Peptides against a protein of PDB entry 3V4L. Designs and how they scored, part 106

Target 1, 386 residues: chain A of PDB entry 3V4L
Amino acid sequence: GQPLAKDKVALLIGNMSYWEHPKLKAPLVDVYELTNLLRQLDFKVVSLLDLTEYEMCNAVDEFLLLLDKGVYGLLYYAGHGYENFGNSFMVPVDAPNPYRSENCLCVQNILKLMQEKETGLNVFLLDMCRKRNDYDDTIPILDALKVTANIVFGYATCQGAEAFEIQHSGLANGIFMKFLKDRLLEDKKITVLLDEVAEDMGKCHLTKGRQALEIRSSLSEKRALTDPVQGAPCSAEALVRNLQWAKAHELPESMCLKFQCGVHIQLGFAAEFSNVMIIYTSIVHKPPEIIMCDAYVTDFPLDLDIDPKHANKGTPEETGSYLVSKDLPKHCLYTRLSSLQKLKEHLIFTVCLSYQYSGLEDTVEEKQEVNVGKPLIAKLDMHRGL

## One batch from the design tools (peptide; made by RFdiffusion4, then SolubleMPNN)

Design b2_p15_1_s4 (from b2_p15_1, 7 letters changed)
Fold by OpenDDE base, seed 2:
Formats: structure tokens, sequence, C-alpha cells
Structure b2_p15_1_s4 (fold): chain B 386 residues (1-386), chain A 15 residues (1-15)
């Protein structure tokens, strides 16, 4: 019979905004496009940008809580990385220069923990460099892995080699994602799909002799990312898993705010990633006696580190949101919250209406406080371990 | 033609 997944869960991490290392660009587009493709494949996808070491550890722990017997687990990482002694290390955005294994997440340790969950399939897609870090002399004592015959590694590059991104005048994919995205929806055994991606990369003049996909697999069964999820969750654990994922992807409902002057504002929310949300405001009703009015958002929680200079922009693109701008309403003011994982409390902020009456020179202000609870990933309380 | 630059994602560690 066709293989069935008990469920399908993916964690996608894209690290770009490094503190002590060169900034990357491709992970933004790569995580976004992969998220949309995996959702079409009925994956529960958590998509996270720019995580610290602590935030990456918590994201992996939450991902492992979603794994169980016969679940398909997929981990994608795009960012800086290294490989020492056959161990792959993902580099957090707060990693020092030089970084060491103590500052990084070991993929083989994550694999060990995934094997303990009796997963149906373990897929690792590692879009990072695999050069040795000569500043890290640590030999990880890896405990013996179980023989599960359900592991697939897709390394974007060869052992000891670099991974590359394509820089254009606009948004572009990394080399690996550029070819992966064209085949990811194919109903093929995952190792066959990745082999076809490797062939496509090998034919590209930009990639040839610079980067080649390495596939490492123990997968003994014909399993595909297209394999259907087994029907309605019958177990209490499956219900809990579905509820946890749903909570991490719940947007605040759109609100209509009414001010004393008779102006009505629509406040709306859009998800770019599991930890990135756009707030938008629009004037939906204005009394004729009010000649000008604008609705600004302000007084955000300090944990979000929102620069007011980047808030309340006339376009999504001016906030750094290039991916979801087509799906947003036009003629709003836009604010991008890029660090929702840092939110310890409810998202409380102020909507400030600035307006002018016909025949009065003075600008009037009205303010309303808004509490939208914990949006998206902030519901998982990724900070409760400190 | 838009010059496609291929840039390494390698971190620059101290020498």
Amino acid sequence: as target 1 above (386 residues)
Amino acid sequence: GSSTEVVSTAAELPK
C-alpha cells in the first residue's frame, strides 16, 4: 500500500542578521518559499528567522514535542554553519567570532532525539557551509545512533565546501533552494527527488564546480513528502500536537477602532513567518469636518526591539517586508514585528490618531491601547526555560 | 544583463 504519515511536521530556520558574522540574504526567500511548498504538502510548518542560540534550542525542543511514532519530521536550516568530524553545526545569530560547538546546535544531537520519538521519516535539509572550524577542537562524543533506516540528509554542498547564494538586484534564492523548489511537490521517494535536484544543480553554469548537493540516506522504505497524512487525529497526543501547532500560527483578529472624533480605523495583522508579523492600519471612516488624519502604532513592548523609525511606513517594503506585500491591503501604514519569539508578555501597543479639523490650525491626538494577546510563535512561551 | 553574483555563505573566522 502507499505509505502513510501519522502527521507531517517541519521546522524551518533562516539565520541572516548575524551580530559578529557576515549578513546573509537568501534565507529570507528560501524559508518563505519552502514554507509555502511544505504547506501544500500538508506539513505543519514552523518558520523562524534570526534566532539566538537559546531561541534555536527552544525551537528544536518545541519541534521535538510535535514528533511522535510514525510522524514525518523535516528540519531545514539556512545560515552560517560548519562541519567538524562529520558533525554539522548550525550557527545562531548571536554566536561569537570565532564561534565554537558550545555556541552552536549540533544536527546529529537533534537526530538522536528525533530517533527516540520513533518517527516515520527524518529529513534534514542543511543549506549551510560545511567547512571545518579550526577554532573548535571539541570532538563531540555522540552517543550511538539507533539503526532506524528512515534518515535522509540533503546537504546543500559537499563536505569541506562552501554553500553559495545568488545575489541579484532583487530577492533571490540560495543555490540549493532554487533547484529544490522546482521538484519538491513531485510524488517521488525523497532520495530520488533530491538526486534529481542534484542533477539540476550540476547542469547549472553558476553552480558547476562551486557547489554540489550531497545526499546521505539510510531510508529503506519508499517514503515521499507527498505521502498522505493518516486521517483525523484519534489520539489525545495527536490532538495536543494539532492544538500546539494551531496556537503557534493564530493571528490576532482584525479590529475596528472607533475614536471620539468619529474616525474609524481598521487594525489588521498578517503573518510573514511564525515569528514575523505585520501590523497595518487604515482609515475606514472620516467625518467631513476632519481634513487630515493618520493612525500610528506606538508603545510596543521593549522585548520586541522595535525602532520607531522603521514603524508606520507607507509601504510594506519600507518595513523590510517584500514577500507578503501583494496580499496586504493598500493605502495603510505598515509596521513589521520581526522578533515575536522574544515576547514574554501580551502584545500591548498604542494606536495614536493624529487629526486636524477644518478651520483649526492645531493637530489633535487621540490614543487607544490595544491588547492582541500572544500572536503566532509567542504563544509557545519559548522563554519559560530561563 | 543583470550581473548575477554568486556569494559564499561562509563565515569569516579570524586567521
Scores: peptide ipSAE 0.289, ipTM 0.817, DockQ to the pose 0.717
Fold by OpenDDE base, seed 4:
Structure b2_p15_1_s4 (fold): chain B 386 residues (1-386), chain A 15 residues (1-15)
Amino acid sequence: as target 1 above (386 residues)
Amino acid sequence: GSSTEVVSTAAELPK
């Protein structure tokens, strides 16, 4: 029979907005496209952009809470990285220059923790450079990994090599994701699927002799990403996992705000990633005596680090949201909250209605405070340890 | 045609 997964859980991290390192572009598209594909494969996907060291540690800890016996775990990382002595290090956005192992997350340590969960499959997809970091003299004494025979590594590049992204005038994938996405839905053993991706990458004239996929596996069974999830959640742990994931992906309900002037505003919410939400406002009703009317969002929690210059835009793209813009209503004002993992409290903000009456020169303002609770990943309280 | 540039994702560590 086809193997069954007890459940399927994926953590996808895309780091691009580095403080002390070159900014990347591909991780945005790669995490988004991979999220959509893994959802079609019945994965519970947590997708996170631009994490600090602390936030990455917490994201991994929360991911490990979703893992249990026979669960398929997939970790995808796109960002800066290095490899010293066969240990892969994911570089957080706040990493210093030069970074060291103490500033980074060791993938093999995560694998150790995943093995303690008795997972059915562990897949690591690492879209990062694998150059040695000569500033990190630390030889990590890793504890010996258990022989679980359920491990697959897909490295976007060879040991000691760089990974590459394609810079176009628009959004583009990294080289690895460009080929992975075309095969990811195939009902094949994951190592066979990745080998076919490696062959497709090897035909690419852009990366020929620069980047090649490396597959490391200890996989004794025919496991595929297409393997069906075992039916009804038969265990208390499976129910808890489902609730935990659902909690982390709950959007606020859309609201209709009514102002004293008789203007009605629709306030809506969309998820771009587990830590990225778009707020949009639209005028649903306007009295005829009101000639100009705009609904701005303001007074966000300081922890979200929202630049007002990027808020209340006439298009999603002007906020930096290029991916979900097709699914958003048109003719709104848009604000992108890109750091929901930083939210310690309820998301409280102000909707400010600015309007003008026909024949009056002065603008009038009305304000309403909105409390939407903890949206998306903010419900996990990734900060509970501080 | 749009020039496709292949850019390394390597960090610029000090030399």
Scores: peptide ipSAE 0.279, ipTM 0.812, DockQ to the pose 0.730
Fold by OpenDDE base, seed 3:
Structure b2_p15_1_s4 (fold): chain B 386 residues (1-386), chain A 15 residues (1-15)
Amino acid sequence: as target 1 above (386 residues)
Amino acid sequence: GSSTEVVSTAAELPK
């Protein structure tokens, strides 16, 4: 019979905004496009941008809680990385320069933990450099991995080589994702799919002699990302997993705010990633005596590190949101919350209505506090332990 | 023309 997944879970991490290292661009688009493709494949996807070491550890821990016997686990990482002694290290955005293994997440340690969950398939897609870090002299004594015969690594580049991104004047993919996305939906054994991606990369003039996909696999079964999820979640654990994932993807409901002046504001929310939300405000009703009226969002929790200069933009693109702008309503003010993983409390903020009456020179302000609870990833309390 | 630049994702570690 066709292999069945008990469930399918993916963690996608894109690190770009490094503190002590060169900034990247491709992980934004790569994580977004891969998220949409994996959702079409019935994956439960957590997509996270710009994680610190602590936040990456917690994201992996939460991902591991979603794994169980026969579940397909996929980890995608795009960012800086290195490989020492056959161990792959994902570099958090807060990693020092130079970084060491103690500042980074070892993929093989994650694999060990996934094997303890008796997963049906373990896929690692590592869009990072694989150069040796000469500042890390740590020889990890890895315990022997269990012989599970269900492991696939897709490395964006060869051992000791660099990964590359395409920089255009606009948004572009990394080299690996550029080819992966065209084949990801194919009903093929995952190793066959990745081999075809490797061939496509090998034909590209941009990558020829610079980057080649490496596939490392022990996959003994014909498993595909297209493998159907087993029917109704019959176990209590499957129900809990579904509820946990659903909580991490719950947006606040759109609100209609009514001000004393008779102005009505629509407050809306959109997810760009599991930790990135766009807030938008629009004037839906204005009394005719009010000639000018704007609705600003302000007084965000300090943990979100929201610069007011980047809030309340006339376009999503001015906030740095280029991906979801087509799905957003027009003629709003937009604010991008890019660090929802940092939210310890409820998302409480102020909607400030600034308006002017016909024949009065002075602007009037009305304020309303809004509590939207914990949006998206903030429901997982990724800071439980600080 | 929009020059397509291929940029390494390598970190610049101290020399």
Scores: peptide ipSAE 0.301, ipTM 0.823, DockQ to the pose 0.782
Fold by OpenDDE base, seed 1:
Structure b2_p15_1_s4 (fold): chain B 386 residues (1-386), chain A 15 residues (1-15)
Amino acid sequence: as target 1 above (386 residues)
Amino acid sequence: GSSTEVVSTAAELPK
């Protein structure tokens, strides 16, 4: 019979905005496109950008809580990385220069923890460099992995090699995602799918002799990302997993704010990633005696580190949101909250209406405080333990 | 024509 997944869960991390290292571009597009494809494959996807070491640890811990017997687990990482002695290290955005193993997440340690969950399939897609870090002299004593015969690694590059991104005018994928996305929906054994991706990459003149996909697998069964989820959640654990995932993806409801002047504002919310939300405001009603009015959002929690210069933009693109702009209402002011994992409290902010009456030179302001609770990933309290 | 440039995602560690 076709193998069944008890459930399918993916954690996607894209690190780009490094403090002490070169900034990347591809992880933004790669995480977004992979999220949309994995959702079509009935994966529960958590997508996170620009995580610190602590935030990455907590993201992995929350991901491991979603894993259980027969669950398919997929970890994707795009960012800086290295490989020492066959151990792969994902580099957080706050990693020092030089970084060491103590500043990074070891993928093989995550694999060990996934094996304890008795997962049905463990897939690692590592879109990072695999060069040796000579500043890290640590030889990890890894405990012997269990013989689970359900592990697949797709490395974007060969051992000791670099991974590459394509810099084009506009949004572009990394080399690995460029080819992976074209095949990801195919009903094939995951190792066969990755082998076809490797052949497609090998035909690319841009990367020939620079980057090649490496597949490492112990997968003894014909498992595919297309494998159907086993029906209604029959276990308490499956219900908890569904609730935890739903909680991490719950947007605030759209609100209509009414000001004393008779202006009505629509306040809306959109998810770009599990930790990235766009707030948008639009004027839905204006009395005729008001000639001009604008609705600004301000007074965000300090934990979000929102620069007012990047808030209240006339387009999503001016906020740095290029991916979801087509799905957003037009003629709004847009604000991008890119670090929802830092939010310790409820998202409370002010909507400020600035307006002018016909025949008055002075602008009038009205303010309303808005509490939207904990949006998206902020509901998981990813900061627990600080 | 927009030159497609292939850029390494390697970190610049000190030499």
Scores: peptide ipSAE 0.287, ipTM 0.818, DockQ to the pose 0.731

Design b2_p15_2_s1 (from b2_p15_2, 9 letters changed)
Fold by OpenDDE base, seed 4:
Structure b2_p15_2_s1 (fold): chain B 386 residues (1-386), chain A 15 residues (1-15)
Amino acid sequence: as target 1 above (386 residues)
Amino acid sequence: METVEIVSTSPELPE
């Protein structure tokens, strides 16, 4: 019979905004596109951008809590990385220059932990460089992996080689994601699908002789990303997993704010990623005596590190949101919260209405505080040290 | 023809 997944869970990490290293562009688009594709494949997807070492560790721990017997686990990483002694290291955004293994997450350690969960399939898609880091002389003592015969690695590049971005019209894909996205929905054994992606990369004149996909697998069964999820969650653990995932993806409800002047504001929320939310404000009713009227969001929690200069933009694109802009209402003011993983408390902020009456020179302000609880990934309390 | 730029994701390691 066709294999069944007990559930399907994916963690996607895209690191771009490095502190001490060159900034990347492709991870933004690649994580977003892969998220949408994996959702079409009935994956529970957590998508995270720009994680510190601590935040990456916590994201992996939370991902491991979603794994159980017969669950398909997929880890995607796009960012800086290296490979020493056959161990792949994902580089957090706060990694020093030079970085070492102590500053990075070892993929093979994550694999060990996934194997302890008795997963049905473990897929790693690593869109990172695989050059040796000569500044890291540490030989990691890895524990012996279990023989589970359910492991697939797709490396965007060969051992000792670089991974590349394709920059086009201001958006960039990683070379790997450019070809992966065209095939990801195919009902094929995952190793066959990746082999076809490798062939497509090898035929492309841009990538030929620059980047080649490496597939490393121990997969004894015909498992595909298209494999159906088993019916309704029958275990307490499956219910907990579903509730945890649902919490991490719950947006605040849209609010209608009424001001004393008779202006009504719609406050809306959109998810770009599990840790990235856009707030938008629109004027839905204005008395005719009010000639000018704007609704600003302000007074955000300090943990979010929101620069007011980047808040309240006339377009989503001016906030750095290019991907969800088509799905957003037009004629709003937009604010992008890119670090929801840092939120320790409820998201409380102020909506400030600035307006002018016809025939009065003075601008009037009214303010309302809004509490939207913990949005998206902030519900997982990723800052709780285990 | 839109210019396709291929950029390495390799960090510049200090020399």
Scores: peptide ipSAE 0.084, ipTM 0.710, DockQ to the pose 0.672
Fold by OpenDDE base, seed 1:
Structure b2_p15_2_s1 (fold): chain B 386 residues (1-386), chain A 15 residues (1-15)
Amino acid sequence: as target 1 above (386 residues)
Amino acid sequence: METVEIVSTSPELPE
């Protein structure tokens, strides 16, 4: 019979805004596109941008809590990386220059932990460079992996080679994602799907002789990303997994704020990623005696590191939100919260209404404090170890 | 012609 997944869980990490290294662009688009495709495949997807070492460790730990016997686990990473002695290292955004293995996450260590969960399938999609890091002399003594015959690695490039992004018209895709996205929904064994992606990449004149997909697999069974999820979640563990995923994707409810002047504001929320939310404000009612009014958001928690210069923009694109702008209401002020993983407390902020009456030159301000609890990934308390 | 730029995802390590 067709194999069944007990459940399907994916962690997608895109690191682009490095502190001590060159900034990337592709991870933004690649994580977003892959998230949408994996959701169509009934994956529970956590999508995270720009994680520190500590935040990456916590994201992996939370991902491992979602894994169980017969669950399909997929880890995607796009960012800087290296490979020493056959071990792949994902580089966090706070990694020093030069970085070492102690500053990075070893993929083979994550694989070991996934094997302990008795997963049905382990897929790693690594969109990173595989050059040796000559500043890291550490030979990791990895424990012998169990023979589970359910492992697939898709490396965007060959051992010792670079991975590249293709920039087109201001948006960039990783070369790997450019070809992967066209085939990801196909009902094929995952190794066959990746082999077809490798053939498509090999036909591209831009990548020929620069980048080639490497597939490393022990997968003995005909497993596909299209494999159906086994029935209604009957186990307590499956219910916990569903609840944990739901918490990481629960947006605050839209609110209607009423000011003393009679202005009504709609406050809305949209998810771009599991750690990235757009706040938008709109004037839904204005008394005729008020000629001008604007609704600004301010006084955010310091942990979010929100620059006021990037808040309250007239377009989503001016906040750096290019992907979800089509799904957002028009004629709002927009603010992008890009680091929700850093939120230790409730998201409390101020809505400030600035308005002017007809025939008065002076602007009047009214303020309301808003508490929306812990949005999206902030519900997972990824900071519990600090 | 759309200018296609190919950018390495390799960090520049110090020399």
Scores: peptide ipSAE 0.101, ipTM 0.716, DockQ to the pose 0.725
Fold by OpenDDE base, seed 2:
Structure b2_p15_2_s1 (fold): chain B 386 residues (1-386), chain A 15 residues (1-15)
Amino acid sequence: as target 1 above (386 residues)
Amino acid sequence: METVEIVSTSPELPE
């Protein structure tokens, strides 16, 4: 019969905004496109951008809590990285220059922990460089991995080689994601699918002789990303997993705010990633005696590090949101919250209405405080160690 | 011809 997954869970991490290293661009698009494809494959997807070492550790721990016997686990990483002695290291955005293994996450350590969960399939897609880091003399003492015939690694590049971005005048993709996205929905054994992606990359004149996909696999069964999830959650653990994922993806409900002047504002929320939310405001009713009226959001929690100069933009693109703009209402003011993992408390902010009456030169202001609870990833309390 | 720039995702480690 066709193999069944007990469930399917993916963690996608894209690091771009490094503190001490060159900034990347492709991980934004790559994580977004892969998220949408894996959702079509019935994966529970957590998608995170720009994580510190501590935040990456917590994201992996929360991902491991979603894993259980017969669950398909997929980890995707796009960012800076290195490989020492066959161990792959993902570089957090706060990593020093030079970085060492103590500042980075070892993928083989994550694999060990996934094997303890008795997963049905373990897929690692590593869109990072595999050069040796000569500043890291640490030989990882890895415990022997259990012999599980269910592991697949897709490395965007060969051992000791670089991974590349294709930068156009617009949105950039990683080379790996450019080819992976065209085949990811195919009903094929995951190793066969990745081999076809490797062939496509090898035929392209832009990538030929620059980057080649490497596949490492112990997978003895015909497992595919298209394999159906087993029906309704039969166990308490499966119900808890579904509830935990649902909490991490719950948006605040859209609100209609009414001001004393008779202006009504619609406040809406959209998810770009599990840790990135867009707030948008629109004027839905204005009395005829009010000639000018603007609604802006302010007084955000300090933990979110929101620059007011980047808030309340006339387009989503001016906030740095290029991917979800088509799905947003038009003629709003937009604010992008890019670090929801840093939120320790409820998201409380102020909606300020500035308006002018016909025949009065003075601008009037009204304010309302809004509490939307913990949105998206902020519900997982990724800060449990502070 | 759109100039396709191919950029490495490798940090330049200091030499």
Scores: peptide ipSAE 0.102, ipTM 0.721, DockQ to the pose 0.671
Fold by OpenDDE base, seed 5:
Structure b2_p15_2_s1 (fold): chain B 386 residues (1-386), chain A 15 residues (1-15)
Amino acid sequence: as target 1 above (386 residues)
Amino acid sequence: METVEIVSTSPELPE
């Protein structure tokens, strides 16, 4: 029979905004495109941008809670990285310069923990450099991996080589993602799919002799990313997993705010990533005696580091949201919350209505506090591990 | 012709 997945879960991490290292661009588009493709494959996808070491550890721990016997686990990482002694290290955005293994996440440690979950398939897609870090002299004594015959590594580059971004007209894609996205939906054994991606990379004049895909696999079974999820969650564990994933993807409901002056505001929410939300406001009703009115969102929790200069923009693109702007309502004010993983409490903020009456020179303000609870990834409470 | 630039994702580690 066709192989069945008990469930399919993916964690996608894109690190770009490094503190002590060169900033990247491709992970933004690559994580977004891969998220949309994996969703079409019925994966439960958590997509996270710009994580610290602590936030990456917690994201991996939450991902491991979604894994169980026969579940397909996929980890994608795009960012800085290195490989020492065959161990792959993902570099968090807060990593020092130079970074060491103690500042980074070892992929083989994550694999060990995935093997303890008795997963049906373990896929690692590592869009990072594989150069040796000569500043890290640590030889990680990894425990011997179990022989599970269900492991696939797709390394964007060869051992000791660099991975590259392709910048085109202000957008960037990783070289690996450029070819992977064209084949990812194919009903093929994952190792065959990746081998075809490797051939496509090898035929491209831009990538030939610069970057080559390495496939490392122990996969003995014909497993594909297209493999159907086994029907309705019959186990308590599958129900818990579905509820946990649903929590990480629950947006606040759209609200209609009514002000004393008779102005009505629509407040709406959209997810760009699991840790990135766009708030949008629009005036839906204005009394005729009010000649001008604007609705601003203000007083966000300090944990979110929201610069007011980047809030309340007339376009999604002015907030740095280039990917979801087509799916947003027009003629709003837009605010992008890019660090929802930092939210410890409920998202409480103020909607400020500034307006002017016909025949009055003075601007009037009305304010309403809004509590939308914990949106998206903030429901997983990634900070409670202290 | 849209300029295609290929940029390494390797951090410049201090020499």
Scores: peptide ipSAE 0.100, ipTM 0.726, DockQ to the pose 0.724

